# Peptides against a protein of PDB entry 8PQO: the designs that were tried, part 132

Target 1, 252 residues: chain A of PDB entry 8PQO
Amino acid sequence: VLLKEYRVILPVSVDEYQVGQLYSVAEASKNETGGGEGVEVLVNEPYEKDGEKGQYTHKIYHLQSKVPTFVRMLAPEGALNIHEKAWNAYPYCRTVITNEYMKEDFLIKIETWHKPDLGTQENVHKLEPEAWKHVEAVYIDIADRSQVLSKDYKAEEDPAKFKSIKTGRGPLGPNWKQELVNQKDCPYMCAYKLVTVKFKWWGLQNKVENFIHKQERRLFTNFHRQLFCWLDKWVDLTMDDIRRMEEETKRQ

## One batch from the design tools (peptide; made by RFdiffusion4, then SolubleMPNN)

Design b1_p20_6_s3 (from b1_p20_6, 12 letters changed)
Fold by OpenDDE base, seed 3:
Structure b1_p20_6_s3 (fold): chain B 252 residues (1-252), chain A 20 residues (1-20)
Amino acid sequence: as target 1 above (252 residues)
Amino acid sequence: SELHKLLANIILKYYLEKLK
């Protein structure tokens, strides 16, 4: 098991982020997967547990149509089905990813708190001390180009070049986080993403767990760079606007 | 959510590259 807490600081408010995240997820999904093909929604319902109130979703990602025929033919039963269970109670969110074939031997858990701070809180997810001491804190700087793979880099998604017309935020220079503290008119937040990865295959555990973390970090980095650079597209939208857009997308 | 759909896509692309 490998745990890391990714802390993503953004020059947006917690309230703004809720809209921006939903918009950016939808937009990024269109760009990468070409739509919702192969996604089965099993459950989508409200939940309430221990004072946590939100929306629960259970989705299955069927990858059979996304892989070559020979891969599909050789893959064990259930190996190409990924289950995603998500509890969305913004500003808290939890996602659990499992695989039918791997069963208990595979787990990706992502727990996120969105806080109006600069990533200074320790153990925001309230882990036991013994567990917390094994968690690596990783700060993601969305303005740092060195954290972006060349193949992922797009100039239009570079926070160091972007200037928001609507808000005046950006571009983000090398010391943008330090300067942010002195900017009274610029809100800020941190997404604390505790990622737990378990892959219990002898000889491959460390390699796969580290690989998954690397991909998660890559995803978080690219996503939040996009989120910020798309600020002018979503900052004036309300949650009602987002919900309406989602409904319109479902009709297509 | 849909964000992890992106992760699945990234992982899939990685394996496809390894198979080539």
Scores: peptide ipSAE 0.035, ipTM 0.703, DockQ to the pose 0.138
Fold by OpenDDE base, seed 4:
Structure b1_p20_6_s3 (fold): chain B 252 residues (1-252), chain A 20 residues (1-20)
Amino acid sequence: as target 1 above (252 residues)
Amino acid sequence: SELHKLLANIILKYYLEKLK
């Protein structure tokens, strides 16, 4: 098991982020190959547990059409089905990813707190001390180009180049986080994303766990760069606007 | 969340690239 807590600081408020995240997820999904194809929604319902109220979703990602025929033919039954269970109680969210074939031998858990701070809270997810000491804190700087793979880089998604017309935020220079503290009119937040990866196949555990973390970090980095650079597209939207857009998309 | 659909695509893309 490999745990890392990714801390993504953004020059947006927690409330703004809720809209921006939903917008950016939708937008990013459109830009990716396959869109919503191969996604089966099993459950989508409100939940209440231990004072936590939110929306629960259970989705299956069927990857059969996304792999070559020979891979599909050789893959064990269920190996190409990924289950995602998500508890969205913003500003808290939990996602659990499993695979039908690997069962207990595979787990990706992502727990996120969105806090109005600069990533200074320790153990925001309230892990036991013994567990917390094994968690690596990883800061993602959306303005740091060196954290972006060349193949992922797009100038229009570079926070170091972007200037928000509607908010005046950006571009984000090398010391943007330090400067942010002195900008009374600019909100900020941190997404604390505790990622737990378990891959229990002997001989491959560390390799795969590290690989998955690498991909998660890549995803978080690119996504939040997009989120910020798309600020002018979503900052004036309301949650109702987002819901309307989602419903419209479902009808298409 | 829908973010992990993106992750799946990234992983698959990586895998497919390795098979080439």
Scores: peptide ipSAE 0.039, ipTM 0.704, DockQ to the pose 0.123
Fold by OpenDDE base, seed 1:
Structure b1_p20_6_s3 (fold): chain B 252 residues (1-252), chain A 20 residues (1-20)
Amino acid sequence: as target 1 above (252 residues)
Amino acid sequence: SELHKLLANIILKYYLEKLK
């Protein structure tokens, strides 16, 4: 098991991020996956647990159509079905990813707190001290080009080049986070994403767990760069607007 | 969230490359 806490600082408010995240997820999904092909929604309902209230979703990602025929034929039953269970109680969210074939031997858990700070809180997820001491804190700087793979880089998604017309935010210089502290008019937040990865296969545990973390970091970095650079597209939207957009998408 | 559908695709691509 490998745990890391990714801290993503953004020049947006916690309330703004709720809209921006939903918009950006939808947009990114359309660009990369074809708009939800192979996704089955099993459950989408409100939940209450231990004083936590939110929306629970259970989705299955069917990857059979995404792999070559020979891979599909050789794959064990259930190996190409990924289950995603999510408890969304914004500003808190928990996502659990499992695979039918791997069962208890595979787990990706992502627990996120969105806080109106600059990533300065320690153990925001309230782990036991023994567990917390094994967690690596990883800061993601969306303006740092060196954290982006060349193949992922797009100039139109570069926070160091982007200037928001609607808000005046950006571009983000090398010291943007420090300068943000002195800008009382610009909101900021940090997404604290505790990622737990378990891959219990002899000889492959460390390799796969580290690989998944590497991909998660890559995903978080690229996604939040997009989210910021798409600010003018979503900043004037309301949650009601997002809900309407989601309903319209479901009808298609 | 559907954000992790992107991760699934990345992982899948990795394994497909290993099969080549």
Scores: peptide ipSAE 0.034, ipTM 0.703, DockQ to the pose 0.195
Fold by OpenDDE base, seed 2:
Structure b1_p20_6_s3 (fold): chain B 252 residues (1-252), chain A 20 residues (1-20)
Amino acid sequence: as target 1 above (252 residues)
Amino acid sequence: SELHKLLANIILKYYLEKLK
């Protein structure tokens, strides 16, 4: 098991982020292969548990159509089905990813708190002290180009070059986080993403767990760079606007 | 969330590249 807490600081408010995240997820998904194909929504309902109130979703990602035929033929039953269970109680969110074939030997858990701070809180997810000692804190700086793979880099998604016309935010210079403290009119937040990865196969555990973390970090980095650079596209939208857009997309 | 659809695609691309 490998645990890391990724802290992503953004020059947006917690309330703004809720809109921006939903917009950016939808937009980013359009740019990826397959669109909504191969995604089965089993459950999508409100939930309330232990004072936590939000939306619960259970989705299955069927990868059979995404892999070559020979891979599909050789894959064990259930190996190409990924289950995603998500509890979205913004500003808290939990996602659990499992695989039918791997069963308890595979787990990706992502727990996120969105806080109006600069990533200074320790153990925001309230882990036991012994467990917290094993968590590596990883800061993601969306303005740092060195954290982006060359193949992922796009100038139009570079926070160091982008300036929001609607808000005046950006571009983000090397010391943008420190400068935020002096910019009283600019909101900021941190997404604390505790990622737990378990891949219990002898000889492959460390390799796969590290690989998954690398991909998660890559995803978080690119996504939040996009989120910021798309600020002018979503900052004036309301949650109702987003919900309407989602419904319209489902009808297509 | 749909964000992990992106992760799935990234992982898939990685393995597809290795199969080439």
Scores: peptide ipSAE 0.040, ipTM 0.703, DockQ to the pose 0.132; fails the geometry check

Design b1_p20_6_s4 (from b1_p20_6, 13 letters changed)
Fold by OpenDDE base, seed 4:
Parts: C-alpha cells; structure tokens; sequence
Structure b1_p20_6_s4 (fold): chain B 252 residues (1-252), chain A 20 residues (1-20)
C-alpha cells in the first residue's frame, strides 16, 4: 500500500472551485479517448451518513472495447470491469476504485478535502498517527513548468502565462503563493487529495503502486492547470448553470 | 447521449493510454 497526499493550491475560493471542477471535468472529458462509452451507472442517489450529506454514485467502466483484442481475449472474467464508488459531499469527496477480478488485491482510493488555506494543515483526513507517518505530502505547484511533462504542456494551459480578464488573477509567477497572502481580494484554497493505492500482486506491488501515483499526480497537475487557465470560462457560472449543462449533455 | 466522465474515468483513460 502506498499513500500520498497531494496538495494543490489554487488562487480560487472553495465555492468557486466547485463550479470550476465540474466545468473542467466536462471540458477535459471531451478530449478523452472513450468518453462515456462503456460506462454503466448502477447507482446515483443522495446519501446521508454520520453528518455527511451528498451524492453517491456507483459506476462500472467496461473496458473491453478500450483494450487490444488479444488483451480482451486473455483477460480473466471481470478483469476489464472497473467499479467506481464515489461519495460527493463537497467540500469533501471520496472515490473508491476496484476491479472485479482482483477483488481485495486492488484498490485506488481518493479522498479530498477542499479547504480555504494554503496547504498548511497536517492530517486533514484525520488518519491514525501510525498511518499518517507513512503518508508523503506532495505539493503540486500549477505554475511550475518543471512539474509538467513536455508532451502535456500547452501554452494556453500555462498558469505562468495566463491572465484572467474577468478576475485579474494571474499570471502566476515563481512566488505567486507567497504574494497571494498579500492580495486581500484574491481568494485561495487547497485541495488535499489523499490517494491510497493498493496492488497486492507479489513482485509487482511497488512498481504498479508507484506507477499509479505517477499517473494520478500527472492528472492532478494537468487538470488544475486547466482549471485555472479556464477561469474566465467558468467563473461566472453557477451550480445551476453546470447542472443545466450536464442535463443538456445527457440529452444528446 | 454521453455521460460526463468522472475524474476517475479520466484517470483510467490516461492509464490505458500509458499502457499502449
């Protein structure tokens, strides 16, 4: 098991982020290979548990059409079915990803707290001390080009170049986080993303777990760079606007 | 009609791309 807490600081408010995240997910998804193909929604309902109130979703991703034929033919039953269980109680979110074939031998858990701070809170997810000491804190700086793979880099998604017309935020210089403290009119937040990766197959555990974390980090980095650079596209939208957009998309 | 991808779906898509 490999745990890392990714801390993404953004010059947006927690409330703004809720809109921006949903918008950016929708926008980024347009460029993905499979879109909604092979996605089965089993459950989509409100939940309330232990004071947490939100939306619960259970989705199955059928990957049979997204892998080479020889992989599909050789794959054990259930190996290409990925289950995603998500509890969205913004500003808290939890996602659990499992596989039918691997059962308890495979787990990706992503737990996120969105806090109006600069990533200074320790153990925001309230892990036991013994567990917390094994968590690596990883700061993602959306303005740091060195954290972006060359193949992922786009100038139009570079926070160090972007200037928001609507908000005046950006570009983000090398010391943007420190400067943010002195900017009374600029909100900020941190997304604390605790990622737990378990891959129990002997001989492959470390390799696969590290690989998955590498992909997660890459995703979080690129996604939040996009989110910020798309600020002018979503900052004036409301949650109702987002919901309407989602409903319209479902009808297509 | 196409459902919006979740963050997890994006992760999986990237994972699959990386395997190719």
Amino acid sequence: as target 1 above (252 residues)
Amino acid sequence: SELHLTIANIILDNYLKALK
Scores: peptide ipSAE 0.029, ipTM 0.688, DockQ to the pose 0.081; fails the geometry check
Fold by OpenDDE base, seed 1:
Structure b1_p20_6_s4 (fold): chain B 252 residues (1-252), chain A 20 residues (1-20)
Amino acid sequence: as target 1 above (252 residues)
Amino acid sequence: SELHLTIANIILDNYLKALK
């Protein structure tokens, strides 16, 4: 098991981020699987547990049509079915990803707290002290080009070059986080993303777990760079606007 | 699409791309 807490600081408010995240997810996903093909929604309902209220979703991703034929032919039963259980109680979110074949030997858990701070809180997810000692805190700086793979880099998605016309935020210089403290009119937040990866397979555990974390970090970095650089596209939208957009998309 | 995509969906999509 490998745990890392990714801390993504953004010059947006927690409330703004709720809109921006939904918008950016929708926008970024347009060029991915092409929609809901191979996705089965088992559950999509409100939940209440331990004072937490939100939306619970259980989806199965059937990958049979998404993988090469030779993979499909050789894959064990259940190996191409990925279960995603998600609890969205913004500003808290939890996603658990499992596989039918691997069962308890495979787990990706992503737990996120969105806080109006600069990533200074320790153990925001309230882990046991012994468990917390094994968590690596990883700060993602969306303005740091060195954290972006060359193949992922786009100038139009570079926070160090972007200037928001609507908000005046950006570009983000090398010391933007320090400067943000002195900018009383600019909101800020941190997404604390605790990522737990378990891949219990002899000889491959560390390799796969580290690989998954590397991909997660890459995703978080690119996603939040996009989110910020798309600020002018979503900052004036409301949650109701987002819901309408989602409903319109569902009807298509 | 009737489904709202999540960050996890994006992760999965990237994984699928890597398999092709």
Scores: peptide ipSAE 0.030, ipTM 0.697, DockQ to the pose 0.077; fails the geometry check
Fold by OpenDDE base, seed 2:
Structure b1_p20_6_s4 (fold): chain B 252 residues (1-252), chain A 20 residues (1-20)
Amino acid sequence: as target 1 above (252 residues)
Amino acid sequence: SELHLTIANIILDNYLKALK
């Protein structure tokens, strides 16, 4: 098991981020190969548990049509079915990804708290001390180009170059986080993303767990760079606007 | 039409790309 807490600091408010995230997910997903095909929605309902209130979703990703034929033919039964259970109680979110074949030997869990701070809180997910001491805190700086792979880099998605016309935020210089403290009118937040990866297979555990974390970090970095650089596209949208957009997309 | 992809779905898509 490998745990890392990714802390993504953004010059947006927690409330703004809720809109921006949904918008950016929708926008980013348009360019993905999956397109939602092979996705089975088992559950999509409100939930309330232990004071947590939000939306629960259970989806199955059937990958049979997404992998090469030889992989499909050789894959054990259930190996190409990925289950995603998600609890969205913004500003808290939890996603659990499992596989039918691997069962308890495979887990990706992503738990996110969105807080109006600069990533200074320790153990925001309230882990036991013994567990928390094994968590690596990883700060993602969306303005740091060195954290972006060359193949992922796009100038139009570079926070160090972008300036929001609507908000005046940006560009983000090397010391943008420190400068935020002095900018009374600029909101900020941190997404604390605790990622738990378990891949219990002798000889491959560390390799796969590290690989998954690498992909998660890459995704978080790129996504939040996009989110910020798309600020002018979503900052004036309301949650109702987003809901309407989602419904319109579902109808197409 | 299909439902919007989640962040997890994006991760999965990237994983599939890496396998190819």
Scores: peptide ipSAE 0.028, ipTM 0.688, DockQ to the pose 0.082; fails the geometry check
Fold by OpenDDE base, seed 3:
Structure b1_p20_6_s4 (fold): chain B 252 residues (1-252), chain A 20 residues (1-20)
Amino acid sequence: as target 1 above (252 residues)
Amino acid sequence: SELHLTIANIILDNYLKALK
């Protein structure tokens, strides 16, 4: 098991982020290979537990059409079915990803707290001390180009170049986080993303777990760079606007 | 119609791309 807490600081408010995240997910997904094909929604309902109130979603991703034929032919039963269970109680979110074939031997859990701070809280997810001491805190700086792979880099998605017309935020210089403290008119938040990766196959555990974390970090970095650079597209939208957009998309 | 992808879906898609 490998745990890392990714802390993504953004010059947006927690309330703004709720809109921006949903917009950016929708926008970013347009260029993805998977699309909605092979996605089965089993459950989509409200939930309430221990004071946590939100939306619960259970989806199955059938990857049979997304892998080469030879992989599909050789894959054990259930190996290409990925289950995603998500609890969205913003500003808290939890996603659990499992596989039918691997059962308890495979787990990706992403737990996120969105806080109006600069990533200074320790153990925001309230892990036991013994567990917390094994968690690596990883700060993602969306303005740091060195954290972006060359193949992923786009100038139009570079926070160091982007200037928001609507808000005046950006561009984000090398010391933008320090400067943010002195900019009382600019909101900020941190997404604390605790990622738990478990891959219990002998000889492959460390390799796969580290690989998955590497991909998660890459995704979080690119996504939040996009989110910020698309600020002018979503900052004036409300949650109701997003809901309407989602409903319209479902009808198409 | 196609549903909007979740963050997890994007993660999975990127994972699949990385395996290719």
Scores: peptide ipSAE 0.029, ipTM 0.690, DockQ to the pose 0.080; fails the geometry check

Design b1_p20_7_s1 (from b1_p20_7, 13 letters changed)
Fold by OpenDDE base, seed 1:
Structure b1_p20_7_s1 (fold): chain B 252 residues (1-252), chain A 20 residues (1-20)
Amino acid sequence: as target 1 above (252 residues)
Amino acid sequence: KELELEIVLGSIMDYLNSKF
């Protein structure tokens, strides 16, 4: 098991981020070819548990069409079905990813708290001390180009170049986080994303767990760079606007 | 959420395809 807490600091408020995240997910999904193919939504309903109230979603990703024929032919039963269970109680969110074949030997859990701070809270997910001491805190700086793979880099998605016309935020210089503290009119937040990866397969555990974390970090970096650089597209949208956009995306 | 899973799975598939 490998745990890392990714802390993504953004010059937006927690309330703004709720809209921006939904917009950016919807927009990115439109750009992904075949993104909705093989996705089965089993459950999409409101839930209330232990004082947490939100939306619960259970999806199955059928990967049969996304793998080569020889893999499909050799894959054990259930190996190409990925289950995603998500509890969205913004500003808290939890996602659990499992596989029918691997059962308890495979787990990806992503737990996110969105807080109006600069990533300074320790153990925001309230882990036991023994567990917390094994968590690596990883700060993602959306303005740091060195954290972006060359193949992922786009100038139009570079926070160090982007200037929001609607809000006046950006571009983000090398010391933008320190400068943000002194800008009383600029909101900020941190997404604390605790990622738990378990891949219990002899000889491959460390390799796969580290690989998944590497991909998660890459994803979080690119996504939040997009979210910020798309600020002018979503900052004035309402939740009703987002819902309409999501419905339109589902129809495509 | 859905985007996160899709991209990660895609990356895993790309890795696996590179081995075969």
Scores: peptide ipSAE 0.039, ipTM 0.728, DockQ to the pose 0.077
Fold by OpenDDE base, seed 3:
Structure b1_p20_7_s1 (fold): chain B 252 residues (1-252), chain A 20 residues (1-20)
Amino acid sequence: as target 1 above (252 residues)
Amino acid sequence: KELELEIVLGSIMDYLNSKF
């Protein structure tokens, strides 16, 4: 098991982020081909537990059509079915990813707290001390180009180049986080993303777990760079606007 | 979320395809 807490600092408020995240997910999905193919939604319902109130979703991703034929033919039953269970109670979110074949031997869990701070809280997910001491805190700097793969880099998605017309935020220079503290009119938040990866397979555990973390970090980095650079597209939208857009998208 | 999972799974698949 490998745990890392990714801390993504953004020059947006927690309330703004709720809109921006949903918009950016929708927008990014439009840019991806094959999205939604083989996705089965089993559950989509509200939930309430221990004061946590939100939306629960259970989806199955059937990967049979997305893998080479020889893989499909050789794959054990259930090996190409990925289950995603998500509890969205913003500002808290939890996603659990499992596989039918590997059962308890495979787990990706992503737990996110969105806090109006600069990533200074320790153990925001309230882990036991013994568990917390094994968690690596990883700060993602969306302005740091060196954290972005060349193949992922787009100038129009570079926070170091982007200037928001509507808010005046950006560009984000090398010391933007420190400067942000002195800019009382600019909101900020941190997404604390605790990622738990378990891949119990002899000889491959560490390799696969580290790989998955690498991909998660890459995803978080690119996504939040987009989110910020798309600020002018979503900052004036309300949650009602987003819901309407989602409904319209489902209808198409 | 669908996009996040798709990207991660795609990356994993690419990795696996490179190993086999």
Scores: peptide ipSAE 0.037, ipTM 0.723, DockQ to the pose 0.077
Fold by OpenDDE base, seed 4:
Structure b1_p20_7_s1 (fold): chain B 252 residues (1-252), chain A 20 residues (1-20)
Amino acid sequence: as target 1 above (252 residues)
Amino acid sequence: KELELEIVLGSIMDYLNSKF
């Protein structure tokens, strides 16, 4: 098991982020080929548990069409079915990813707290001390180009070049986080993303767990760079606007 | 989150395809 807490600081408020996240997910999904193919939604319902109120979703990703034929032919039954269970109670979110074949030997868990701070809280997910000491804290700086793979880099998604016309935020220089403290009119938040990866196959555990973390980090970096650079597209939208957009997309 | 999974899975598939 490999645990890392990714801390993504953004010059947006927690409330703004809720809109921006949903918008950016929708926008990024449109840009991805094969989005929605092989996705089965089993459950999509409100939930309430232990004072947490939100939306619960259970999806199955059928990957049979997304893998090479030889992999499909050799794959054990259930190996190409990925289950995603998600509890969205913003500002708290939890996602659990499992596989039918690997059962308890495979787990990706992503737990996110969105807090109005600069990533200074320790153990925001309230892990036991023994567990917390094994968590690596990883700061993602959306302005740091060195954290972006060349193949992922887009100038239009570079926070170091982007300036929001609507908010005046950006571009984000090398010391943008320090400067943010002195900018009373600029909101900020941190997304604390605790990622738990378990791949219990002898000889492959460390390799696969590290690989998955690398991909998650890459994803979080690129996504939040997009989210910020798309600020002018979503900052004036309301949650009702987002819901309407989602409904319109479903009808299409 | 759906996007997150798709991107991760895509990356994994790309990795696997590079090995075979």
Scores: peptide ipSAE 0.036, ipTM 0.723, DockQ to the pose 0.077
Fold by OpenDDE base, seed 2:
Structure b1_p20_7_s1 (fold): chain B 252 residues (1-252), chain A 20 residues (1-20)
Amino acid sequence: as target 1 above (252 residues)
Amino acid sequence: KELELEIVLGSIMDYLNSKF
């Protein structure tokens, strides 16, 4: 098992982020090839649990069409079905990813707290001390080009170049986080993303767990760079606007 | 949310493509 807490600081408020995240997910999904194919939604309903109130979703991702033919032919029953269970109680979210074949030997869990701070809280997910001491805190700086793979880099998604016309935020220089403290009119937040990866296969555990974390970090970095650079597209939208957009997308 | 799924799926696909 490998645990890392990714801390993503953004020059937006927690309330703004709720809109921006939903918008950016929808927009990013449009840019991905083959999106939505093989996705089965089993459950999509409100929930209340232990004082937490939100939306619960259970989806199955059928990967049979996404893998090479020889992999599909050799894959054990259930090996290409990925289950995603998600509890969205913003500003808290939890996603649990499992596989039918590997059962308890495979787990990806992502727990996110969105806080109006600069990523300074320790153990925001309230882990036991024994568990917390094994968590690596990883800061993602959306303005740091060195954290972006060359193949992922786009100038139009570079926070160090972007200037928001509507808000005046950006561009983000090398010391933007330190300077942000003195900008009283600019809101800020941190997404604390605790990622738990378990891949219990002999000889492959560490390799696969580290690989998954590497890809998660890559995705978080690219996504939040997009979210910030798309600020002028979503900052004036309301949650009702987002809901309408989602309904329109479902009808297409 | 859906971003997390995309990340995981992308990671899995990248892994599979690296092995096969």
Scores: peptide ipSAE 0.058, ipTM 0.742, DockQ to the pose 0.077; fails the geometry check

